# Ledger of designs, part 20: peptides against a protein of PDB entry 3J47

Target 1, 121 residues: chain A of PDB entry 3J47
Amino acid sequence: IRLTNQLKSLKGLQSKLKDVVEYLDKVINKELPINHTILGKLQDVFNLLPNLGTPDDDEIDVENHDRINISNNLQKALTVKTNDELMVIYISNLVRSIIAFDDLIENKIQNKKIQEQRVKD
Target 2, 26 residues: chain B of PDB entry 3J47
Amino acid sequence: NAQYHLLVKQGDGLLTKLQKYGAAVR

## One batch from the design tools (peptide; aimed at target 1 I89 S97, target 2 L7)

Design b2_p17_1_s2 (made by RFdiffusion4, then SolubleMPNN; from b2_p17_1, 8 letters changed)
Fold by OpenDDE base, seed 2:
Structure b2_p17_1_s2 (fold): chain B 121 residues (1-121), chain C 26 residues (1-26), chain A 17 residues (1-17)
Amino acid sequence: as target 1 above (121 residues)
Amino acid sequence: as target 2 above (26 residues)
Amino acid sequence: SALEELKEIQLEILELN
């Protein structure tokens, strides 16, 4: 139950994130008008992201393009890392659930054997 | 990636075995 | 056994972390 709910929530988040990307691509391609309310919410999300692109104050002279590329690469790397960590946690919880189910099956088999023995006595 | 896919495949194999045991105990 | 295979997967997960 808990694992299934987590997987469902993650799939829902992935779908919503895909919809946001598709929307942004349409806005960039001028296929849709800019929605300021959606952009404001996206800006809030970006403001909650760790500032992965603040180089320490010492290199003031890196062109804005290189900073954006480095920030995007680091953000992508952290997104991949987070995805990998979530997958590992998911597999770990799956394995734990399987072990718990195996133990439950064994307990049920033992209880059945005890009941069958009591009926024969 | 390859080790991860191997682990997932092993986990799926165990899940399948567990499903068979669960069906046999029902 | 299936339980032993699960323990091996747990060990592999611990090694990957």
Scores: peptide ipSAE 0.379, ipTM 0.868, DockQ to the pose 0.068
OpenDDE base, seeds 1, 3, 4, 5: peptide ipSAE 0.317, 0.376, 0.302, 0.335; ipTM 0.847, 0.870, 0.845, 0.860; seeds 1, 4, 5 fail the geometry check

Design b2_p17_1_s3 (made by RFdiffusion4, then SolubleMPNN; from b2_p17_1, 8 letters changed)
Fold by OpenDDE base, seed 1:
Structure b2_p17_1_s3 (fold): chain B 121 residues (1-121), chain C 26 residues (1-26), chain A 17 residues (1-17)
Amino acid sequence: as target 1 above (121 residues)
Amino acid sequence: as target 2 above (26 residues)
Amino acid sequence: SALKKLEEIKKELKELE
């Protein structure tokens, strides 16, 4: 039971990580406006989190149930934390890409001004 | 949740402004 | 005008950091 729950939580985390990576790849490829898909997938993940903690098996002794519940709550909290960290990394990379794009635009404007000055001389 | 949604909303605002800027420079 | 908009975007980015 404990190992199975840990494996399930790890698989859930792995699936989320894969979704984040796929999203990052789409952003790197400039295919999508950034925020709606991340928010949607994150919401889907949060909606799936309650389903990770219900053992449907009626035969587990009360003392083992409390330890399992504490472990499941900790795993949920760790999953949320990991998702938040990945999202911060994603937004940070997005911000860096925006800054780089702004610098490219500024460089293009400067180059245009230099060319216009050379044509007047 | 709320802080995350706020951060995401701010990122969307910046991206929208960047897109408008890129279109104005083109 | 475009430069002014770029400076505004850069300010907002610094506020997010």
Scores: peptide ipSAE 0.352, ipTM 0.856, DockQ to the pose 0.076
OpenDDE base, seeds 2, 3, 4, 5: peptide ipSAE 0.300, 0.279, 0.317, 0.284; ipTM 0.850, 0.856, 0.857, 0.851; seed 4 fails the geometry check

Design b2_p17_1_s4 (made by RFdiffusion4, then SolubleMPNN; from b2_p17_1, 9 letters changed)
Fold by OpenDDE base, seed 3:
Structure b2_p17_1_s4 (fold): chain B 121 residues (1-121), chain C 26 residues (1-26), chain A 17 residues (1-17)
Amino acid sequence: as target 1 above (121 residues)
Amino acid sequence: as target 2 above (26 residues)
Amino acid sequence: SALQELKKIQEELKLLE
């Protein structure tokens, strides 16, 4: 239950992120006008995300470079952690599928043995 | 990382054995 | 058995969580 809910939430987040990327690409390509409402919501998401290193180009202060490196390291660490969690979920689901398949095989073997015994009687 | 890759490799090995077993039971 | 190997993998996964 908890893993399924996390996977559903992650899939929802992934879909939303994909929609955001597609929207940003269309805006960059000037195919769509900048929708200020969508941009405002994106800004809110970026403000809730720990500063994912969009350097505003203007203040190249040496202290900001270290903070940007720390933020990039944090983003990388969060990405690695998320990837590790997803991989754990993947393996857990794989293991469950294998157990279910093993049980199916064992049930089939038992049924075959019962049928062979009935033919000998 | 290395332990994780080892775990994945063990899981894949088990899957392969299970596939062979499933084919033999068919 | 495949089931024992699976149980080992499940225990290792539980340790990583």
Scores: peptide ipSAE 0.388, ipTM 0.876, DockQ to the pose 0.079
OpenDDE base, seeds 1, 2, 4, 5: peptide ipSAE 0.353, 0.387, 0.300, 0.364; ipTM 0.856, 0.874, 0.850, 0.867; seeds 1, 4 fail the geometry check

Design b2_p17_2 (made by RFdiffusion4)
Pose (drawn by RFdiffusion4):
Structure b2_p17_2 (pose): chain A 91 residues (1-28, 36-48, 72-121), chain B 26 residues (1-26), chain P 17 residues (1-17)
Amino acid sequence: IRLTNQLKSLKGLQSKLKDVVEYLDKVIHTILGKLQDVFNLNNLQKALTVKTNDELMVIYISNLVRSIIAFDDLIENKIQNKKIQEQRVKD
Amino acid sequence: as target 2 above (26 residues)
Amino acid sequence: AELEENEATLEELEAEA
C-alpha cells in the first residue's frame, strides 16, 4: 500500500514535469513558484539523515524486542500443541 | 557511541537468553 | 502473524534507511 501511494506521488511529478516542459515550449506562473519552493525544501536530508540514522537505530531495537516477545508466545503455543497431541495418543 | 553501544549490548544479551530458551525447548 | 508483521516492519525500516 505504501508503495502504491509513493508511486502516485511520483506520477504526479512526472506528469507535472511534462506539462511544464510543454508550457515552456508554448511560451517560447503560480505553479512555477510552488515548484521552486518544493525544490528548496535528499540533498538537505543528507545532514538531517545523520539524526534519522540515530532514530532508525531505536526503531530497529524496538522491532527486535517485539520479535522476541512474539517468539515467546510462539514457544508456548508449540508446547500446547504437543500436549494436545500426547493426550490424543493416550486416548 | 559508547552509550549507544551499551543499549545495543543489552539488547544482544536478551536475544541470547531467548535463543537459549529455544534450544531448551528443542 | 506477529512475526510476519515485524518482518514487514523491518522491510519498511530498511527501505527508509

Design b2_p17_2_s1 (made by RFdiffusion4, then SolubleMPNN; from b2_p17_2, 10 letters changed)
Fold by OpenDDE base, seed 1:
Structure b2_p17_2_s1 (fold): chain B 121 residues (1-121), chain C 26 residues (1-26), chain A 17 residues (1-17)
Amino acid sequence: as target 1 above (121 residues)
Amino acid sequence: as target 2 above (26 residues)
Amino acid sequence: SELEEIDKELELLDELK
């Protein structure tokens, strides 16, 4: 039971890490309306979290219960931390895109002003 | 959770505005 | 406030079209 739960937890972490990497790759490639995919994957992660905390009522010796609870809490904490890191990366890329867009707009405004001055001369 | 969803919603709003502007400049 | 500033900038851009 304990080894199986640890293996399931590790597989869950691995799946989440893979989802994080796939998300980061999609953000790097500028391909997707960024928010729905993040939100969907985060929802999937949160929906999988409760399934890690139901020990089936089989013969778990009381001494192993504390170590299982610590492992589950650590996994939850690592998942939250990973999600927070992804969110920060997402926001950072969004901000960079906004700044680049603002610069493009300012350049267009300046070019329009230069053209208007050339027509008046 | 709620703060996270709020932040994501704000980001979605900004991206939507950016897309609308990019479409209107084109 | 930052979202409002971006909204104002987008509005200024719409006026320049």
Scores: peptide ipSAE 0.352, ipTM 0.851, DockQ to the pose 0.041
OpenDDE base, seeds 2, 3, 4, 5: peptide ipSAE 0.324, 0.295, 0.387, 0.351; ipTM 0.861, 0.851, 0.867, 0.860; seeds 3, 4 fail the geometry check

Design b2_p17_2_s2 (made by RFdiffusion4, then SolubleMPNN; from b2_p17_2, 8 letters changed)
Fold by OpenDDE base, seed 1:
Structure b2_p17_2_s2 (fold): chain B 121 residues (1-121), chain C 26 residues (1-26), chain A 17 residues (1-17)
Amino acid sequence: as target 1 above (121 residues)
Amino acid sequence: as target 2 above (26 residues)
Amino acid sequence: SELEEVKKELEELNLLA
């Protein structure tokens, strides 16, 4: 049971890491509105979290059950925290890209105004 | 969860506005 | 301008994040 739960948790983490990589690849490729993909992948991770805690029905001594539950809850919490941190980094990079694009557009508008003034002079 | 979804929704709104602006300047 | 509105929303997002 403890080893099986650790293996399940490791598989869950591996699946999450795979989802993060797939998300990053989609972002790099400038496919789809970035936020929908992030939200979808985060939802997938959260939907997988309840499946990490199903006790297999075998006779576990009551004293080991509390330690296993605490370990599983901590691992779930760490998984959520890691997701939140990655999301914050992603949103921050998105915001920076938006600001840079906004500045580029403003610079183009200013350059057009300068060129129009030079043609009138 | 709800706060996170709200933050993501706000980011989507900004991205949509940026796309509209880019299309208007083109 | 529409550009200034986008900048304002980005600033608000940065304050909330």
Scores: peptide ipSAE 0.359, ipTM 0.859, DockQ to the pose 0.075
OpenDDE base, seeds 2, 3, 4, 5: peptide ipSAE 0.323, 0.309, 0.355, 0.308; ipTM 0.858, 0.857, 0.863, 0.855; seed 3 fails the geometry check

Design b2_p17_2_s3 (made by RFdiffusion4, then SolubleMPNN; from b2_p17_2, 11 letters changed)
Fold by OpenDDE base, seed 1:
Structure b2_p17_2_s3 (fold): chain B 121 residues (1-121), chain C 26 residues (1-26), chain A 17 residues (1-17)
Amino acid sequence: as target 1 above (121 residues)
Amino acid sequence: as target 2 above (26 residues)
Amino acid sequence: SELERILKELELLDSLK
């Protein structure tokens, strides 16, 4: 039971991590408007977290139950932390892309001003 | 959760402003 | 701390607009 729950929770974490990575890859590839898909997948991750902690088996000794609960809480906390870290990376890349775009626009404006001056001379 | 949603909302706001700026320069 | 750093970067970027 404990090992099975740990394995299930680890698989859940792995699946969520994979979803976040796939999302980050789509953002890096500029394929999607940024925020709705992240929020949706993170909401899905959080909605799946409660389902990792219900032992359906009534026959577990009280001493094993406390250790299982602590392990499940730690695993949930690690999943949330990992999701937060990946989100931080995503937002950081987004900000970098925004800055690069702003610089490109400014360069375009400057180039236009230079061309207008050359036509007046 | 709330801090995450706030960060995401701020990112969307910045992206929207950037799009408006890009449209004004075009 | 990383989240706060991102928030500060977003605020800076918002101030440039």
Scores: peptide ipSAE 0.401, ipTM 0.867, DockQ to the pose 0.055
OpenDDE base, seeds 2, 3, 4, 5: peptide ipSAE 0.333, 0.336, 0.381, 0.366; ipTM 0.862, 0.862, 0.868, 0.862; seed 4 fails the geometry check

Design b2_p17_2_s4 (made by RFdiffusion4, then SolubleMPNN; from b2_p17_2, 8 letters changed)
Fold by OpenDDE base, seed 1:
Structure b2_p17_2_s4 (fold): chain B 121 residues (1-121), chain C 26 residues (1-26), chain A 17 residues (1-17)
Amino acid sequence: as target 1 above (121 residues)
Amino acid sequence: as target 2 above (26 residues)
Amino acid sequence: SELEEIRKELEELESLR
C-alpha cells in the first residue's frame, strides 16, 4: 500500500511538474499571462512535498528499502531543485516583461504630453 | 521553499498592479 | 505615482532574487 501510494504520488508530481514546465514555457514566450491558479497549485505541490517523506515505522525489510528510498529521495530532491531553477528563470523573465511594460506605459504618457503641447502651440 | 513562495507572490502582486495601471492608461 | 510604486516593487523583487 505505501509503495503504491508513493509511486502514485511521484507520478502525480511528475505529471504536475511537466504541466508546470509547459505552462511556464508558454508564459515565457508571452503567449499566456500568469495564471494565479496554476501558481497556487504549484505552491500546494511544494507544501505537500515535505509531508510525503515521513517514514511511517513499518518494520519491512530494511536493506532493500534504504537504497530505493535514498534513490527516490535524491530524485525528488533533484526534481525540486530543477523546478526551483526553472521558476527562478521564469520570475526573471516575468520581471523583465514587467519592466518592458512599465517603459511602454511611460512612453505612451510622454507621447500624450508631447501631443498636448503641440496642440497648444 | 518559503522564500520562493514569497518571491512568486510578490511578483504576482506586481503583475496585477501593472495590468490594472495599463488598463487605466488606455 | 502608481508607476513609481510599481518600479519600487520591481526593484525590491530584483533585490530578493
Scores: peptide ipSAE 0.346, ipTM 0.853, DockQ to the pose 0.079
OpenDDE base, seeds 2, 3, 4, 5: peptide ipSAE 0.296, 0.291, 0.302, 0.312; ipTM 0.853, 0.849, 0.853, 0.851; seed 5 fails the geometry check

Design b2_p17_3 (made by RFdiffusion4)
Pose (drawn by RFdiffusion4):
Structure b2_p17_3 (pose): chain A 91 residues (1-28, 36-48, 72-121), chain B 26 residues (1-26), chain P 17 residues (1-17)
Amino acid sequence: IRLTNQLKSLKGLQSKLKDVVEYLDKVIHTILGKLQDVFNLNNLQKALTVKTNDELMVIYISNLVRSIIAFDDLIENKIQNKKIQEQRVKD
Amino acid sequence: as target 2 above (26 residues)
Amino acid sequence: DAYNEIFDTQDSLDDLE
């Protein structure tokens, strides 16, 4: 789902660029200003990425902890299944 | 870095314990 | 890429839970 959403966003840019190229050919405004703002707003993320790296580490550690908890419950379920099997054999 | 490594080391320690429990179950 | 990997992992964990 996230991927489909990202693609939709990129699709708009692609179409928007085509339109802009055609517009410029015909010319040979508010949208242009808006685009410029967006441009000013990856390169900048470079410095900002430094911080994001730290936060990514934290959300990795959290995911690891959740995985451990899931493994615990999984073990319990496996034990219950074994007990059920033993009871059936006795019967 | 050292502080960050500390938390990482603790997380690894818990992971080891969990692995040991899995081996005991097997 | 890192966010995609993390969010995929989180979805997998949600399914497991």

Design b2_p17_3_s1 (made by RFdiffusion4, then SolubleMPNN; from b2_p17_3, 13 letters changed)
Fold by OpenDDE base, seed 5:
Structure b2_p17_3_s1 (fold): chain B 121 residues (1-121), chain C 26 residues (1-26), chain A 17 residues (1-17)
Amino acid sequence: as target 1 above (121 residues)
Amino acid sequence: as target 2 above (26 residues)
Amino acid sequence: EQLDILLELQELLDKLL
């Protein structure tokens, strides 16, 4: 059961990482807005990651401890990598929101100038 | 990590400037 | 002021991309 869950989670994470990369490429190319559903499913995967480490079978063989440490180190490294990717996505969104807000401000200034000119004529 | 925190701080500074500018135009 | 915000924004974009 545990190996099947790890393999399913790893396949899910790999598929999701591929979707995130493909999404990032589309964002870089300005073709699509950020899909919040991708972020939500990634958060769900992270919330399930702690549960992938629960030892629900009481057979301490010392050989499993090194594999669990390697798996935990790989999960931790993947967690750090995915956190870094989420951070890049977050900054990209922040920057895009800032640009859109700047354009909105400029449009408001131009509209005010046009109204003031029409009142003087 | 450190470069990322610097980038976030730069973004927060820019956001604050943009908010002040938006308030001055309003 | 507005131009400085745009320049800082462009620098942030160039670091991100």
Scores: peptide ipSAE 0.398, ipTM 0.864, DockQ to the pose 0.055
OpenDDE base, seeds 1, 2, 3, 4: peptide ipSAE 0.391, 0.381, 0.369, 0.396; ipTM 0.867, 0.863, 0.861, 0.865

Design b2_p17_3_s2 (made by RFdiffusion4, then SolubleMPNN; from b2_p17_3, 11 letters changed)
Fold by OpenDDE base, seed 1:
Structure b2_p17_3_s2 (fold): chain B 121 residues (1-121), chain C 26 residues (1-26), chain A 17 residues (1-17)
Amino acid sequence: as target 1 above (121 residues)
Amino acid sequence: as target 2 above (26 residues)
Amino acid sequence: EKLLELLKLQDELDKLL
């Protein structure tokens, strides 16, 4: 029963990780905006990952433990990688917003100069 | 962790520069 | 000048993605 629940939880996490990667690819391709709610949930998952790596010392045969540990370490590494990709996309969108704001400011300065010239003529 | 914190700090530095520029144009 | 620096930073960031 416990092993079946762990496998079900791992499959659910793998499916969710796949959905996050697919969402990331759409955001990279400029098809979708960044969703802050998805980012927050991913951070919560990352903060819970350290608790998945403490083996409570209850009787699991040594041969199954090595495969489970390798799978958990790989899943942890993939989650870290996905979180890093999300952060890079967040910063890319921040930089784009900064550039657009700089262009808006420059346009306002130019419009003000044109109005000041028209009042002097 | 360290690279993540460096990247966030660079983003915050850019945001602060943008805010100063917007305040100087107003 | 600062806009050109921001544009270069955006291009570097897009290469890391």
Scores: peptide ipSAE 0.413, ipTM 0.877, DockQ to the pose 0.056
OpenDDE base, seeds 2, 3, 4, 5: peptide ipSAE 0.396, 0.397, 0.401, 0.382; ipTM 0.875, 0.877, 0.876, 0.873

Design b2_p17_3_s3 (made by RFdiffusion4, then SolubleMPNN; from b2_p17_3, 14 letters changed)
Fold by OpenDDE base, seed 4:
Structure b2_p17_3_s3 (fold): chain B 121 residues (1-121), chain C 26 residues (1-26), chain A 17 residues (1-17)
Amino acid sequence: as target 1 above (121 residues)
Amino acid sequence: as target 2 above (26 residues)
Amino acid sequence: EKLLKLLEELEKLDKLL
């Protein structure tokens, strides 16, 4: 049970980290990832956080129970903190991509106006 | 959670406006 | 703090579009 929960938490964290890396690679490649997918994956992670604290009911000595609860609460707090940090990074990259795209659009409009002026002369 | 979802929703709204603007300029 | 600044930047950009 404890090892399985730690392994599940680690796999969840690893999957999230992989998703962030894949997202960063798409941003580097000038692909705009849909925010809905990352928001959905975050909601899924938050919905999996309660499962980090479910003891499957096999005999844990009282001293181990307090240490397990403290460890699970710490893992939950660390997972929430890590998720919040990853989300701030994601939004920051999104905002940068939006600004860069806005500048590209404005440059394209200006170029089109210059071409329309040259065709009227 | 709620403040974060609000920030994400604002980013999605802005991205959608920017995509519409990009399509109108193409 | 950083999240509030990011929200403010998004709001400024949403007003510009």
Scores: peptide ipSAE 0.379, ipTM 0.875, DockQ to the pose 0.071
OpenDDE base, seeds 1, 2, 3, 5: peptide ipSAE 0.338, 0.300, 0.267, 0.319; ipTM 0.823, 0.831, 0.819, 0.867

Design b2_p17_3_s4 (made by RFdiffusion4, then SolubleMPNN; from b2_p17_3, 10 letters changed)
Fold by OpenDDE base, seed 1:
Structure b2_p17_3_s4 (fold): chain B 121 residues (1-121), chain C 26 residues (1-26), chain A 17 residues (1-17)
Amino acid sequence: as target 1 above (121 residues)
Amino acid sequence: as target 2 above (26 residues)
Amino acid sequence: DKLLELLELQDLLDKLL
């Protein structure tokens, strides 16, 4: 019973990670805006992941250990990949905001120069 | 890891330059 | 000059995506 519930939870997490990766790919492709609520929930999931990698020593047969270890390593690798994709999207948005702010400052300087010229005429 | 830290450091450098520019125009 | 540096960072981000 406990093993079946862990496998079901892992499959549910794998499905959610896939949905997140598909969402991230759409955001990377500029098809969708970044949802900060999804980003925050994914960061929370990542911060909880280190606690999923300690099997407390309770009796599990050696034949299922290899499949569980491969699944845990794959899930860890998928989560690291998803975290890297989120970080790249975050930095991309930061840079876009920086460019827009620089353009706003330049426009303000140009407008000030135009006003100073109109006062001299 | 190392490439990621390099990218973050470059982004932080640009953010700092932008903050200095915004303060000079104000 | 600073706008060019921002465009270079945007190009680096597009290569990492």
Scores: peptide ipSAE 0.405, ipTM 0.876, DockQ to the pose 0.057
OpenDDE base, seeds 2, 3, 4, 5: peptide ipSAE 0.403, 0.399, 0.425, 0.398; ipTM 0.878, 0.877, 0.874, 0.876; seed 4 fails the geometry check

Design b2_p17_4 (made by RFdiffusion4)
Pose (drawn by RFdiffusion4):
Structure b2_p17_4 (pose): chain A 91 residues (1-28, 36-48, 72-121), chain B 26 residues (1-26), chain P 17 residues (1-17)
Amino acid sequence: IRLTNQLKSLKGLQSKLKDVVEYLDKVIHTILGKLQDVFNLNNLQKALTVKTNDELMVIYISNLVRSIIAFDDLIENKIQNKKIQEQRVKD
Amino acid sequence: as target 2 above (26 residues)
Amino acid sequence: ETELNENNNNLNELNNL
């Protein structure tokens, strides 16, 4: 789902660029200003990425902890299944 | 870095314990 | 098993960042 959403966003840019190129050919405004703002707003993320790296590490650790919890419950389930099998054999 | 490594080390320690439990179950 | 799959999806999302 997230991927489809990202693609939709990129699609808009692609179409928007085509339109802009055609517009410029014809000319040979508010949208242009807006685009410039967006440009000013990956490169900058470079410095910001430094911090994001730290945060990514924390959310990786959390995901590891959750995996461990899930393994625990999974072991319990497996034990219950074994016990059920044993009971059936006795019967 | 050392502080960050400390939390990482603890997480690894818990993971080891979990692995040991899984081996005992097997 | 569902929770592990969800965590794997979370991991894939994080790797894509």

Design b2_p17_4_s1 (made by RFdiffusion4, then SolubleMPNN; from b2_p17_4, 10 letters changed)
Fold by OpenDDE base, seed 4:
Structure b2_p17_4_s1 (fold): chain B 121 residues (1-121), chain C 26 residues (1-26), chain A 17 residues (1-17)
Amino acid sequence: as target 1 above (121 residues)
Amino acid sequence: as target 2 above (26 residues)
Amino acid sequence: MKELEEVKEELELLNSL
């Protein structure tokens, strides 16, 4: 039961990760805005990743040690990949926030110049 | 990893400059 | 104005990566 749940969670994570990558590619290509809901779900998945690697202390058969190591290595690789995706999202959000702020500053400067011109006339 | 940290550092640097500029315009 | 242009140039550089 536990291994099946881990495998199901991993498949669910892999599917979500694929959806996030596809979304990020569209965001990088400026086709879509960043979806905060996808980011939140990815963070939730990341926070659940450590829980996928907690063996409850029930019966580590020695033959499963290699499978546990493979699972832990896969989980670590997925954690790294998820961290990389989160940071790409973070940078994309940062860049968008910067662009929006630059536009706001430029608009404020232009508005100030227009007001200064109107006071001189 | 290293390229990614570099990209984050560049973004943080830009954000810091933008914050300073926004404070100077206020 | 100069500081805003520097931020724009850095933003363009960041968007080109």
Scores: peptide ipSAE 0.370, ipTM 0.868, DockQ to the pose 0.072
OpenDDE base, seeds 1, 2, 3, 5: peptide ipSAE 0.422, 0.399, 0.357, 0.317; ipTM 0.829, 0.824, 0.817, 0.857; seeds 1, 2 fail the geometry check

Design b2_p17_4_s2 (made by RFdiffusion4, then SolubleMPNN; from b2_p17_4, 10 letters changed)
Fold by OpenDDE base, seed 4:
Structure b2_p17_4_s2 (fold): chain B 121 residues (1-121), chain C 26 residues (1-26), chain A 17 residues (1-17)
Amino acid sequence: as target 1 above (121 residues)
Amino acid sequence: as target 2 above (26 residues)
Amino acid sequence: SKELEEVKLELELLNSL
C-alpha cells in the first residue's frame, strides 16, 4: 500500500511537473500568464518531497536499503529537477515584473511629457 | 545549475536597474 | 532616457535566452 501510494504520488508529481513545464513554455512564449496556483502546488510538492523519503521507522530489512537508497536518490533528483523548474518560473515572473515596470516607467515619462507640454502651453 | 544561476543574476541585475530607473523618474 | 534604453536592451537580451 505505501509503495503504491509513493508510486502514485510520484506519477502525480511527474504529471504535474510535465504540466508545469508545458505551462512554463507557454509563459516563456507569452501565450499565458503565470498561474500562481500551479506555482503554489509545486512548492507544496517540493515541501512534501522530503516527507515522501521518510520511511516510517518500521522494519528496515537490509534488502530494502538499496531500494531505499535508489528511492532517496530519485527523490533527490526529482527535488533538483523541481527546484530547476521553480527557478524557471521565478525567472519568468521576474521578467514579467520587469516588463510591467518598464511599461509603468514609460507611461510615467509620457505623462510627464504631456504635463510639461500643457504647462508651456 | 550554473547557467540558471547566471540567468537569475542577469534578471536580478535588470530588476535592480529598473528599480533605479523607476526611482530616478519619481 | 539612457537608463530606460539600457533596461530595454537587457530585457531583450533576457528574452532572447
Scores: peptide ipSAE 0.389, ipTM 0.871, DockQ to the pose 0.072
OpenDDE base, seeds 1, 2, 3, 5: peptide ipSAE 0.377, 0.365, 0.340, 0.358; ipTM 0.870, 0.863, 0.861, 0.865

Design b2_p17_4_s3 (made by RFdiffusion4, then SolubleMPNN; from b2_p17_4, 10 letters changed)
Fold by OpenDDE base, seed 1:
Structure b2_p17_4_s3 (fold): chain B 121 residues (1-121), chain C 26 residues (1-26), chain A 17 residues (1-17)
Amino acid sequence: as target 1 above (121 residues)
Amino acid sequence: as target 2 above (26 residues)
Amino acid sequence: MEELKKVEEELEELNSL
């Protein structure tokens, strides 16, 4: 039971990590408006977290229950932390892309002004 | 949750401003 | 926490432009 729950929990973490990576890849590829997909996947992550805590089997000794609860809480905390870190990386890359786009627009405006001056001379 | 939604909302605001600026330069 | 604070600061700086 403990090993199967840890393995299920690790698989859940791995699935969530994979979903975040797939999200980051879609963002790097500029395919998606940033907010709805992050929020949706984060919500899916949070909605999957309660489903890790239903023991549908009424025979586990009280001494093993405390160690299982601590392990589940630690894993929930690690999943949230990892998701937050990946989100920060995503937002940082977004901000960098925004700055680079603003610089490109400013450079285009300056080049247009220089061309307009050369046509007046 | 609330801080995350705030950060996400700020990111959308910036992206929307950038899109408007890119449309005004075109 | 610290990385999130840096991203919030960069977002605030970008909102001021």
Scores: peptide ipSAE 0.414, ipTM 0.875, DockQ to the pose 0.053
OpenDDE base, seeds 2, 3, 4, 5: peptide ipSAE 0.341, 0.361, 0.391, 0.367; ipTM 0.866, 0.870, 0.874, 0.869

